# Designs tried in a protein design run: peptides against a protein of PDB entry 5X9X. Part 27

Target 1, 41 residues: chain A of PDB entry 5X9X
Amino acid sequence: SSVSELEQRLRDVKNTNSRFRKALMEKENELQALIRKLGPE

## One batch from the design tools (peptide; made by RFdiffusion4, then SolubleMPNN)

Design b2_p17_6_s4
Fold by OpenDDE base, seed 1:
Structure b2_p17_6_s4 (fold): chain B 41 residues (1-41), chain A 17 residues (1-17)
Amino acid sequence: as target 1 above (41 residues)
Amino acid sequence: EEKKRKEEIEKLKKELE
């Protein structure tokens, strides 16, 4: 049904969003580690 | 130098994209 398809799409978007948020957090952590290696100058 | 550091950080950001 159209409702079931919309519910599935919403689940897929939420799952994709969760995966991208995790990836962004990992990239930010790596960026911060690299910034610490560069030092203040 | 802060300018050089900012340029290197920007380079590293592009490598992480």
Scores: peptide ipSAE 0.049, ipTM 0.447, DockQ to the pose 0.017
Fold by OpenDDE base, seed 2:
Structure b2_p17_6_s4 (fold): chain B 41 residues (1-41), chain A 17 residues (1-17)
Amino acid sequence: as target 1 above (41 residues)
Amino acid sequence: EEKKRKEEIEKLKKELE
């Protein structure tokens, strides 16, 4: 049904958003680690 | 400078949210 398709699309968007948020957090952590390695300045 | 690094990290966080 159109409702079940919209629910599926919403699940897919939520899953994609969760994956992107995780990837962004990992990249943020990587950047922070690199910044720490640049030294105290 | 640690202050500038903290400010840049905070900016990057806001851009990633």
Scores: peptide ipSAE 0.053, ipTM 0.417, DockQ to the pose 0.019; fails the geometry check
Fold by OpenDDE base, seed 5:
Structure b2_p17_6_s4 (fold): chain B 41 residues (1-41), chain A 17 residues (1-17)
Amino acid sequence: as target 1 above (41 residues)
Amino acid sequence: EEKKRKEEIEKLKKELE
């Protein structure tokens, strides 16, 4: 049904959003790890 | 040196994009 398809699309968007949020967090953590390797100078 | 550090951080940001 059109309702069940919209519910599925909403789940897919939520899953995609969660994946992108995780990827952004991983990239921020990578950046901060590299900054720590550079040191305060 | 703060300027050099900032330049390197900016480079690293571009590599993560």
Scores: peptide ipSAE 0.047, ipTM 0.441, DockQ to the pose 0.016
Fold by OpenDDE base, seed 3:
Structure b2_p17_6_s4 (fold): chain B 41 residues (1-41), chain A 17 residues (1-17)
Amino acid sequence: as target 1 above (41 residues)
Amino acid sequence: EEKKRKEEIEKLKKELE
């Protein structure tokens, strides 16, 4: 049904968003580690 | 300064939420 298809699309978007948020957090941690190596400022 | 760097990182975090 149109409702079940919309619910599936919403689940897929939420799952994709969760994966991208995790990847961004990992990149943030990497950048923070590099910034710490540049000095105390 | 570390304070300014932390504040900038916090802004970037909010933009990525």
Scores: peptide ipSAE 0.049, ipTM 0.396, DockQ to the pose 0.021

Design b2_p17_8_s1 (from b2_p17_8, 7 letters changed)
Fold by OpenDDE base, seed 5:
Structure b2_p17_8_s1 (fold): chain B 41 residues (1-41), chain A 17 residues (1-17)
Amino acid sequence: as target 1 above (41 residues)
Amino acid sequence: EEELRRLEKEIEEQRKL
């Protein structure tokens, strides 16, 4: 049904969003770790 | 430094999605 297809699309968007959020967080954390290493020590 | 630049680029590219 059109409702079931919309629910599936919503799940797919949520899954994609979750993956991108995780990737961004991992890269941001790595970036910040490098900035700290380059910072005053 | 090059690794930092790569990560900055990757973050910026991902933010544009």
Scores: peptide ipSAE 0.043, ipTM 0.572, DockQ to the pose 0.026
Fold by OpenDDE base, seed 1:
Structure b2_p17_8_s1 (fold): chain B 41 residues (1-41), chain A 17 residues (1-17)
Amino acid sequence: as target 1 above (41 residues)
Amino acid sequence: EEELRRLEKEIEEQRKL
């Protein structure tokens, strides 16, 4: 049904968003580690 | 130190979103 398709799309968007948030957090941690090495306190 | 501490705080606030 159109409702079940919309529910599926919402789940897919949430899953995609969660994956991107995790990837961004990992990259931010990497950036932070580099800044600690290169930058002043 | 102060700038890094500010950045670390900003990262932590972003993780709460």
Scores: peptide ipSAE 0.032, ipTM 0.472, DockQ to the pose 0.024; fails the geometry check
Fold by OpenDDE base, seed 2:
Structure b2_p17_8_s1 (fold): chain B 41 residues (1-41), chain A 17 residues (1-17)
Amino acid sequence: as target 1 above (41 residues)
Amino acid sequence: EEELRRLEKEIEEQRKL
């Protein structure tokens, strides 16, 4: 049904958003680790 | 410096999504 398709799309968007939020957090942590290692370089 | 610049760019590109 149209409702079931919209619910599926909402789940897919939530899953995609969760994956990107995790990737951003990991990259931000890696950036901070490099800043601590290299300093102002 | 080069690795930091790459990661900053990657973060910025991901924030546009």
Scores: peptide ipSAE 0.042, ipTM 0.572, DockQ to the pose 0.026
Fold by OpenDDE base, seed 4:
Structure b2_p17_8_s1 (fold): chain B 41 residues (1-41), chain A 17 residues (1-17)
Amino acid sequence: as target 1 above (41 residues)
Amino acid sequence: EEELRRLEKEIEEQRKL
């Protein structure tokens, strides 16, 4: 049904958003690790 | 670590220009 398709699309958007949030957090952690290496050098 | 090495290499290449 149209409702079930919209519910599926909403789940897919939420899952995609969660994956991108995780990737951004991992990149921020890597950036902070690089800054910490560069700082004391 | 590899990303830092890449940035250092890029900076060194830019200094040769």
Scores: peptide ipSAE 0.043, ipTM 0.427, DockQ to the pose 0.012

## One batch from the design tools (peptide; made by RFdiffusion4, then SolubleMPNN)

Design b2_p18_1_s1
Fold by OpenDDE base, seed 4:
Structure b2_p18_1_s1 (fold): chain B 41 residues (1-41), chain A 18 residues (1-18)
Amino acid sequence: as target 1 above (41 residues)
Amino acid sequence: MEEIKRVEEEKQKLIEKL
């Protein structure tokens, strides 16, 4: 049904958003680790 | 410096997809 399709699309958007937020946090952690290791160089 | 720049660019690409 149109409702079930919209619910599925909403779940897909939420899953994509969650994955991107996690990836962004991981990159922030990587960046901070590199800054501590290498400094501004 | 190059590694930091790479990670910053990767972060920016992720932000653009949010």
Scores: peptide ipSAE 0.172, ipTM 0.757, DockQ to the pose 0.767
Fold by OpenDDE base, seed 3:
Order: C-alpha cells, then structure tokens, then sequence
Structure b2_p18_1_s1 (fold): chain B 41 residues (1-41), chain A 18 residues (1-18)
C-alpha cells in the first residue's frame, strides 16, 4: 500500500542518515589522528 | 597537509549528502 511504501522509504532514509553520521564521526577521528601525526605540514 | 585536506574534502562531501 501507499502507506507501507512511505514507511519503507522513511526507514531507508533513517538508515542512510545513521550510516552517514557514523562515517562523519570516523572521518573526524581520522582527521584528528592525522593532525596529531603530521602537525602543521 | 595534503592528507588533512583530503579528509576535510571527504567530510564535506558527506555533509552535503545529509
């Protein structure tokens, strides 16, 4: 049904958002590690 | 500095998709 399809789309968007938030956190951790390793170079 | 720039660009690409 149209309702079931909208619910599925909402779940897919929420899952995608959660994955991107996790990836951003991992990139922030990578950035901080690089800053500490490389310094001002 | 190139490595830092790369990671910053990757972060920006992720932010634009949110």
Amino acid sequence: as target 1 above (41 residues)
Amino acid sequence: MEEIKRVEEEKQKLIEKL
Scores: peptide ipSAE 0.172, ipTM 0.755, DockQ to the pose 0.794
Fold by OpenDDE base, seed 2:
Structure b2_p18_1_s1 (fold): chain B 41 residues (1-41), chain A 18 residues (1-18)
Amino acid sequence: as target 1 above (41 residues)
Amino acid sequence: MEEIKRVEEEKQKLIEKL
């Protein structure tokens, strides 16, 4: 049904959002590690 | 500095997809 399809799309968006949030956190951790290792360089 | 800039750009690209 249209409702079931919308619910599936919402789940897919939530799962994608969760994956991107995790990747963002990993990039933030990489950034902070580089700042600590390299300083202002 | 170049490495930091790269990671900041990659981070911004991820933010734009949220």
Scores: peptide ipSAE 0.173, ipTM 0.757, DockQ to the pose 0.810; fails the geometry check
Fold by OpenDDE base, seed 5:
Structure b2_p18_1_s1 (fold): chain B 41 residues (1-41), chain A 18 residues (1-18)
Amino acid sequence: as target 1 above (41 residues)
Amino acid sequence: MEEIKRVEEEKQKLIEKL
């Protein structure tokens, strides 16, 4: 049904959002680690 | 700086997909 399709699309968007948030956090952690190790170098 | 720049660019690419 149209409702079931919308619910599925919403789940897919939520899953994608969660994955991107995790990846962003990992990149921020990597960035901060590099800044601490290398500084302005 | 090059390594930091690379990670910043990767982070920006992720932000653009949000």
Scores: peptide ipSAE 0.174, ipTM 0.758, DockQ to the pose 0.761

Design b2_p18_1_s2
Fold by OpenDDE base, seed 3:
Structure b2_p18_1_s2 (fold): chain B 41 residues (1-41), chain A 18 residues (1-18)
Amino acid sequence: as target 1 above (41 residues)
Amino acid sequence: KEEIERIEKEIQELIEKL
């Protein structure tokens, strides 16, 4: 049904959002490590 | 300056992988 398809799409979007949030946190940690290497030189 | 350029390149590569 149209309702069951919308529920499935919502689950897929939530799963994708969770994956991107994790990836962003990992990249933020990598960026912070690079920022700490930035010196006055 | 060369160190900054290397870090800027690495940051750009990380952004492209998001």
Scores: peptide ipSAE 0.027, ipTM 0.539, DockQ to the pose 0.187
Fold by OpenDDE base, seed 4:
Parts: structure tokens; C-alpha cells; sequence
Structure b2_p18_1_s2 (fold): chain B 41 residues (1-41), chain A 18 residues (1-18)
């Protein structure tokens, strides 16, 4: 049904947003590790 | 439907660039 399709698309968007947020957090951690390596301390 | 599919694809491409 149109309702079940809309619910599926909403779940897909939610899952995509969750993956994107995780990827951003991982990149932030990589950047912080790089900053520590390149920094004077 | 097509607009949602375009958005999902663009987000996936952005994730792959990270």
C-alpha cells in the first residue's frame, strides 16, 4: 500500500542518516588522531 | 519516489567520499 511504501522510505532515510552520522563521527576521530600526530604534543 | 531515490544516492556518494 501507499502507506507501507511511505513507511519503508522513512525507515530507509532514517537508516541512511544513521550511517552518515556514524561516518562523520569516524572522520572526526581520524582528524583528531591526525591533529595529535602533527601537533607539537 | 524518484526524488527520494536521488537523495538516497547522493547521501551514499557523500559517505563514500568520507
Amino acid sequence: as target 1 above (41 residues)
Amino acid sequence: KEEIERIEKEIQELIEKL
Scores: peptide ipSAE 0.032, ipTM 0.564, DockQ to the pose 0.079; fails the geometry check
Fold by OpenDDE base, seed 1:
Structure b2_p18_1_s2 (fold): chain B 41 residues (1-41), chain A 18 residues (1-18)
Amino acid sequence: as target 1 above (41 residues)
Amino acid sequence: KEEIERIEKEIQELIEKL
């Protein structure tokens, strides 16, 4: 049904969002490590 | 100088992976 298709699309968007959030957090951690290396040294 | 060059390379590699 149209309702079940919308529910499926919502699940797919939530799963995609979760994956991108994890990837961004990992990249932020890598960036912060590089920023610490760029310190006063 | 060499340390800065290494960090610049690491930053560029991170940008390419975004």
Scores: peptide ipSAE 0.025, ipTM 0.522, DockQ to the pose 0.113
Fold by OpenDDE base, seed 5:
Structure b2_p18_1_s2 (fold): chain B 41 residues (1-41), chain A 18 residues (1-18)
Amino acid sequence: as target 1 above (41 residues)
Amino acid sequence: KEEIERIEKEIQELIEKL
């Protein structure tokens, strides 16, 4: 149905958004590691 | 549907730039 197709597309967007959030978190962790290397510590 | 597809594509393009 049209409703089930919209629900599927919404799930796909949510899955893509979740992957985006994960990628951002991984990049934040990478940046934090680089900051520790470049820092005075 | 086309709007949802555009959003999916934009998110994917942003991931590829990270």
Scores: peptide ipSAE 0.035, ipTM 0.584, DockQ to the pose 0.078

Design b2_p18_1_s3
Fold by OpenDDE base, seed 3:
Structure b2_p18_1_s3 (fold): chain B 41 residues (1-41), chain A 18 residues (1-18)
Amino acid sequence: as target 1 above (41 residues)
Amino acid sequence: LEEIERVKKEIQELIEKL
């Protein structure tokens, strides 16, 4: 049904969002590690 | 200074992967 298809699409969007949030967190941690290396030296 | 430029490049490459 149209309702079940919309529910499936919503689940797919939520799963995609979760994956991107995880990737962003990992990249942010790596970025912060690089920023810490960017000392006065 | 060379170390700073290396780190800047690594940061830029990381940003491009986002």
Scores: peptide ipSAE 0.034, ipTM 0.612, DockQ to the pose 0.131
Fold by OpenDDE base, seed 2:
Structure b2_p18_1_s3 (fold): chain B 41 residues (1-41), chain A 18 residues (1-18)
Amino acid sequence: as target 1 above (41 residues)
Amino acid sequence: LEEIERVKKEIQELIEKL
């Protein structure tokens, strides 16, 4: 049904969003680690 | 610095895919 298709699309968007958020967090952490390595420590 | 610029670019590319 149209409702079931919309529910599936919403799940797919949520899953994609979660994956992208995780990837962004990992890259932000990598950036932060590199910046810390360039520090005076 | 090169590694920082690489990571910044990768982040931007991920944002553009959202």
Scores: peptide ipSAE 0.044, ipTM 0.612, DockQ to the pose 0.778
Fold by OpenDDE base, seed 5:
Structure b2_p18_1_s3 (fold): chain B 41 residues (1-41), chain A 18 residues (1-18)
Amino acid sequence: as target 1 above (41 residues)
Amino acid sequence: LEEIERVKKEIQELIEKL
């Protein structure tokens, strides 16, 4: 049904969103580690 | 300074992977 298809699309969007959030968090951690390496030396 | 340039390059490479 159209409702079942919309529910499936919503699940797919949620899964994609979760993956992107994880990737962004990993990149933020990498960036912060690099910034910390950018010490006074 | 050389260390700074290395880190700057690594940051740029990270940005390119976003």
Scores: peptide ipSAE 0.033, ipTM 0.612, DockQ to the pose 0.127
Fold by OpenDDE base, seed 4:
Structure b2_p18_1_s3 (fold): chain B 41 residues (1-41), chain A 18 residues (1-18)
Amino acid sequence: as target 1 above (41 residues)
Amino acid sequence: LEEIERVKKEIQELIEKL
């Protein structure tokens, strides 16, 4: 049904958004770790 | 430095896809 398709699309958008947020946080943590290694040297 | 610039670029590319 149209409602079921909209619910599926909403779930897909939420899942994609969650994955992108996680990837950004992981890369930010990697960047911060590299900066901390370089900073005291 | 090269690793920092790589990660910065990867973050930017992810933001552009949002």
Scores: peptide ipSAE 0.045, ipTM 0.616, DockQ to the pose 0.806

Design b2_p18_2_s1 (from b2_p18_2, 9 letters changed)
Fold by OpenDDE base, seed 3:
Structure b2_p18_2_s1 (fold): chain B 41 residues (1-41), chain A 18 residues (1-18)
Amino acid sequence: as target 1 above (41 residues)
Amino acid sequence: SELLEQIEKLKEEMRELK
């Protein structure tokens, strides 16, 4: 039904949002680690 | 240079995710 399709789409958007938030956090942590390794260079 | 390249790559990936 139209309602069930909208509910599924909402779940998909929420799951995608959660995955992107996690990826951004991991990339930020890796970026900071690389900056610390770079030092004064 | 390698670390700077990796940093720029990560910065670009983060921009693409937003």
Scores: peptide ipSAE 0.026, ipTM 0.543, DockQ to the pose 0.807
Fold by OpenDDE base, seed 2:
Structure b2_p18_2_s1 (fold): chain B 41 residues (1-41), chain A 18 residues (1-18)
Amino acid sequence: as target 1 above (41 residues)
Amino acid sequence: SELLEQIEKLKEEMRELK
């Protein structure tokens, strides 16, 4: 049904959003670690 | 330098993810 399809799309968007947020957090942490290495070096 | 290149790459990847 159209409702079921919308519910599925909502789940897909939520899952995608969660994955992107996690990826951004990991990249930010890695970036910050590299920036901190530039300080003493 | 390799470190600066890695930093710039990560900055670009973050922009692409947003």
Scores: peptide ipSAE 0.031, ipTM 0.545, DockQ to the pose 0.794
Fold by OpenDDE base, seed 1:
Structure b2_p18_2_s1 (fold): chain B 41 residues (1-41), chain A 18 residues (1-18)
Amino acid sequence: as target 1 above (41 residues)
Amino acid sequence: SELLEQIEKLKEEMRELK
């Protein structure tokens, strides 16, 4: 049904968003670690 | 430098994810 399709799309968007948020957090942590090495180098 | 190149790469990847 149209309702079930919308519910599925919402779940897909939530899952995609969650995965992107995790990826961004990991990249930010790595970036900050590299930035902390700047100065003496 | 290698470190700056890595930082710029990560910045670009983050921009693409947003």
Scores: peptide ipSAE 0.028, ipTM 0.546, DockQ to the pose 0.732
Fold by OpenDDE base, seed 5:
Structure b2_p18_2_s1 (fold): chain B 41 residues (1-41), chain A 18 residues (1-18)
Amino acid sequence: as target 1 above (41 residues)
Amino acid sequence: SELLEQIEKLKEEMRELK
């Protein structure tokens, strides 16, 4: 049905959003860790 | 350097995610 299709689309968007948020957090943490390790390299 | 290369890669990946 139209409602069930919209619910599925909403779940897909939420899943995608969650994945991107997690990826951004992990990359930000790794970037900051690398910046803190900056030396003569 | 390897560290600088890794930083540049991560910065680019973050821009692509936003």
Scores: peptide ipSAE 0.030, ipTM 0.545, DockQ to the pose 0.762

Design b2_p18_2_s2 (from b2_p18_2, 10 letters changed)
Fold by OpenDDE base, seed 3:
Structure b2_p18_2_s2 (fold): chain B 41 residues (1-41), chain A 18 residues (1-18)
Amino acid sequence: as target 1 above (41 residues)
Amino acid sequence: NELLEQINKLKEEMRKLE
């Protein structure tokens, strides 16, 4: 049904969002580690 | 240098996520 298709699409968007958030977190952590190396510490 | 190379690599990888 149209409702079930919309629910599936919503789940797909949610899953994609979760994957991208994880990737961004990992890259941000790596970036911050490099920034710390460039800093005064 | 090594740090700049790593930063540039990270920037490219982040661009691929967009």
Scores: peptide ipSAE 0.028, ipTM 0.551, DockQ to the pose 0.469
Fold by OpenDDE base, seed 2:
Structure b2_p18_2_s2 (fold): chain B 41 residues (1-41), chain A 18 residues (1-18)
Amino acid sequence: as target 1 above (41 residues)
Amino acid sequence: NELLEQINKLKEEMRKLE
């Protein structure tokens, strides 16, 4: 049904969002570590 | 690290939007 399809699309978006959030967190952590290596500032 | 502090502050503010 149209409702079931929309529910599936919503799940897909949520899963994709979760994956990208994790990737962004990892990249932010990498950036943070590099920034710390620049010095005490 | 001032820059690190600013980044962490921004991250916390973004979290509060959710």
Scores: peptide ipSAE 0.024, ipTM 0.459, DockQ to the pose 0.135
Fold by OpenDDE base, seed 1:
Structure b2_p18_2_s2 (fold): chain B 41 residues (1-41), chain A 18 residues (1-18)
Amino acid sequence: as target 1 above (41 residues)
Amino acid sequence: NELLEQINKLKEEMRKLE
């Protein structure tokens, strides 16, 4: 049904969003580690 | 670390927008 398809689309968007958020968090952690190595500034 | 502080500030601001 149209409702079921919309619910599926919403789940797919949420899953995609979650995956990208996780990837961004991991890259941010890596960036922070590199920034800390720059010095006390 | 000033840059680290700035990045953490930006992260918090982005979280508040969500």
Scores: peptide ipSAE 0.025, ipTM 0.471, DockQ to the pose 0.155
Fold by OpenDDE base, seed 4:
Structure b2_p18_2_s2 (fold): chain B 41 residues (1-41), chain A 18 residues (1-18)
Amino acid sequence: as target 1 above (41 residues)
Amino acid sequence: NELLEQINKLKEEMRKLE
């Protein structure tokens, strides 16, 4: 049904957002590690 | 490290928007 399709799309968007949030966190951690290696600047 | 401090500040500001 139209409702079930919208619910499925909403779940897909939420899952995508969750994956991207995790990826951003990992990249931020990597960035911080690299920044710390630059020194006391 | 000033750059690291700036990054952490931006992260905190983004968290406040959620």
Scores: peptide ipSAE 0.025, ipTM 0.471, DockQ to the pose 0.140

Design b2_p18_2_s3 (from b2_p18_2, 11 letters changed)
Fold by OpenDDE base, seed 1:
Structure b2_p18_2_s3 (fold): chain B 41 residues (1-41), chain A 18 residues (1-18)
Amino acid sequence: as target 1 above (41 residues)
Amino acid sequence: NELLEQINELKKEMEELK
């Protein structure tokens, strides 16, 4: 049904959002490591 | 390191948004 489809889409969006948040945190950690390599900036 | 401090603050904010 339309309701079931919307519920599925909402779950998919939430799962995707969670994955992107994790990816962003990992990228921030990568940037932190690179900044440490750059020096005292 | 100012940039490192800024990054750590951003990491904190990201955890709060999860």
Scores: peptide ipSAE 0.026, ipTM 0.462, DockQ to the pose 0.138
Fold by OpenDDE base, seed 3:
Structure b2_p18_2_s3 (fold): chain B 41 residues (1-41), chain A 18 residues (1-18)
Amino acid sequence: as target 1 above (41 residues)
Amino acid sequence: NELLEQINELKKEMEELK
């Protein structure tokens, strides 16, 4: 049904957003590791 | 490390968006 399709689309968007957020957190962790390598600054 | 602190703050903000 149209309602079921809209619910599925909403789930898909939420899943996509979660994946992007995870990717951003991983990049932030990568940056943090690089900053740590630069020293105690 | 100021840059490390800034990164940690960004991580905090991202967690708040979840």
Scores: peptide ipSAE 0.026, ipTM 0.469, DockQ to the pose 0.169; fails the geometry check
Fold by OpenDDE base, seed 2:
Structure b2_p18_2_s3 (fold): chain B 41 residues (1-41), chain A 18 residues (1-18)
Amino acid sequence: as target 1 above (41 residues)
Amino acid sequence: NELLEQINELKKEMEELK
């Protein structure tokens, strides 16, 4: 049904959102590691 | 210096996307 499809799409969006948030955190950690490696420059 | 500033800006942008 239309409602079931909307519920499925909502789940997909939430899952995608969670994935991107995780990716952002990983990239933040990567950037922090680069900052430490580069030093005060 | 300049590289650090650029990295910090990128970190800020990423934080705003959370």
Scores: peptide ipSAE 0.022, ipTM 0.485, DockQ to the pose 0.371; fails the geometry check
Fold by OpenDDE base, seed 5:
Structure b2_p18_2_s3 (fold): chain B 41 residues (1-41), chain A 18 residues (1-18)
Amino acid sequence: as target 1 above (41 residues)
Amino acid sequence: NELLEQINELKKEMEELK
């Protein structure tokens, strides 16, 4: 049904959003690691 | 300091995208 399809699409968007946020956190960790390698320069 | 500032700016931009 249209409702069930919309609910499925919402779940898909939430999953995509979660993956996107995870990728951002990984990049944040990468940047922080670079900061630590470079020091206070 | 300049490279660190650039990295911190990128971090800021990432936070804005969350």
Scores: peptide ipSAE 0.023, ipTM 0.492, DockQ to the pose 0.446; fails the geometry check

Design b2_p18_2_s4 (from b2_p18_2, 12 letters changed)
Fold by OpenDDE base, seed 4:
Structure b2_p18_2_s4 (fold): chain B 41 residues (1-41), chain A 18 residues (1-18)
Amino acid sequence: as target 1 above (41 residues)
Amino acid sequence: KELLEKINELIKEMEKLK
């Protein structure tokens, strides 16, 4: 049904959002680690 | 040089995700 399809799309958006937030957190953590080691390179 | 390039790459990737 239209309702079930919209619910599925909402779940897909939420899952995608969660994955992107996790990716941002991982990249931020790596960035912070590299900044701490920032030298003349 | 390699460290700075990696930092810049990460920043660009983060900006795409926001």
Scores: peptide ipSAE 0.041, ipTM 0.650, DockQ to the pose 0.711; fails the geometry check
Fold by OpenDDE base, seed 5:
Structure b2_p18_2_s4 (fold): chain B 41 residues (1-41), chain A 18 residues (1-18)
Amino acid sequence: as target 1 above (41 residues)
Amino acid sequence: KELLEKINELIKEMEKLK
């Protein structure tokens, strides 16, 4: 049904959003750690 | 140099996620 399809699309968007948020957090953490180690390199 | 290159790579990847 149209409702079921919309619910499925919403789940897909939520899953995608969650994955992107996690990836962004991990990259931010790694970036921050590297900045702390920033030397002559 | 390797550290700066990795930092730049991460920045570019983060920008793609936004």
Scores: peptide ipSAE 0.042, ipTM 0.655, DockQ to the pose 0.712; fails the geometry check
Fold by OpenDDE base, seed 3:
Structure b2_p18_2_s4 (fold): chain B 41 residues (1-41), chain A 18 residues (1-18)
Amino acid sequence: as target 1 above (41 residues)
Amino acid sequence: KELLEKINELIKEMEKLK
């Protein structure tokens, strides 16, 4: 049904959003670790 | 040099995800 299709699309968007947020967090953490080590390099 | 290059790479990758 139209309702079930919309619910499925909403779940897909939610899952995609969660994955991107996780990827951003991981890269931010790595970036912060490198910034802490930042020297004359 | 190496650390700065890696930092710049990560920034570019993060901006692509936004």
Scores: peptide ipSAE 0.042, ipTM 0.654, DockQ to the pose 0.799; fails the geometry check
Fold by OpenDDE base, seed 2:
Structure b2_p18_2_s4 (fold): chain B 41 residues (1-41), chain A 18 residues (1-18)
Amino acid sequence: as target 1 above (41 residues)
Amino acid sequence: KELLEKINELIKEMEKLK
């Protein structure tokens, strides 16, 4: 049904959003760790 | 140099995700 399709799309968007937020957090953490080690390199 | 390049790459990748 149209409702079921919209619910599925909403789940897909939420899952995608969660995955991208996690990826951003991981990259931010790595970035911060590298910045703390930033020297003459 | 390698550290700065990795930092720049991470920034670019983060901006693509937003």
Scores: peptide ipSAE 0.042, ipTM 0.652, DockQ to the pose 0.728; fails the geometry check

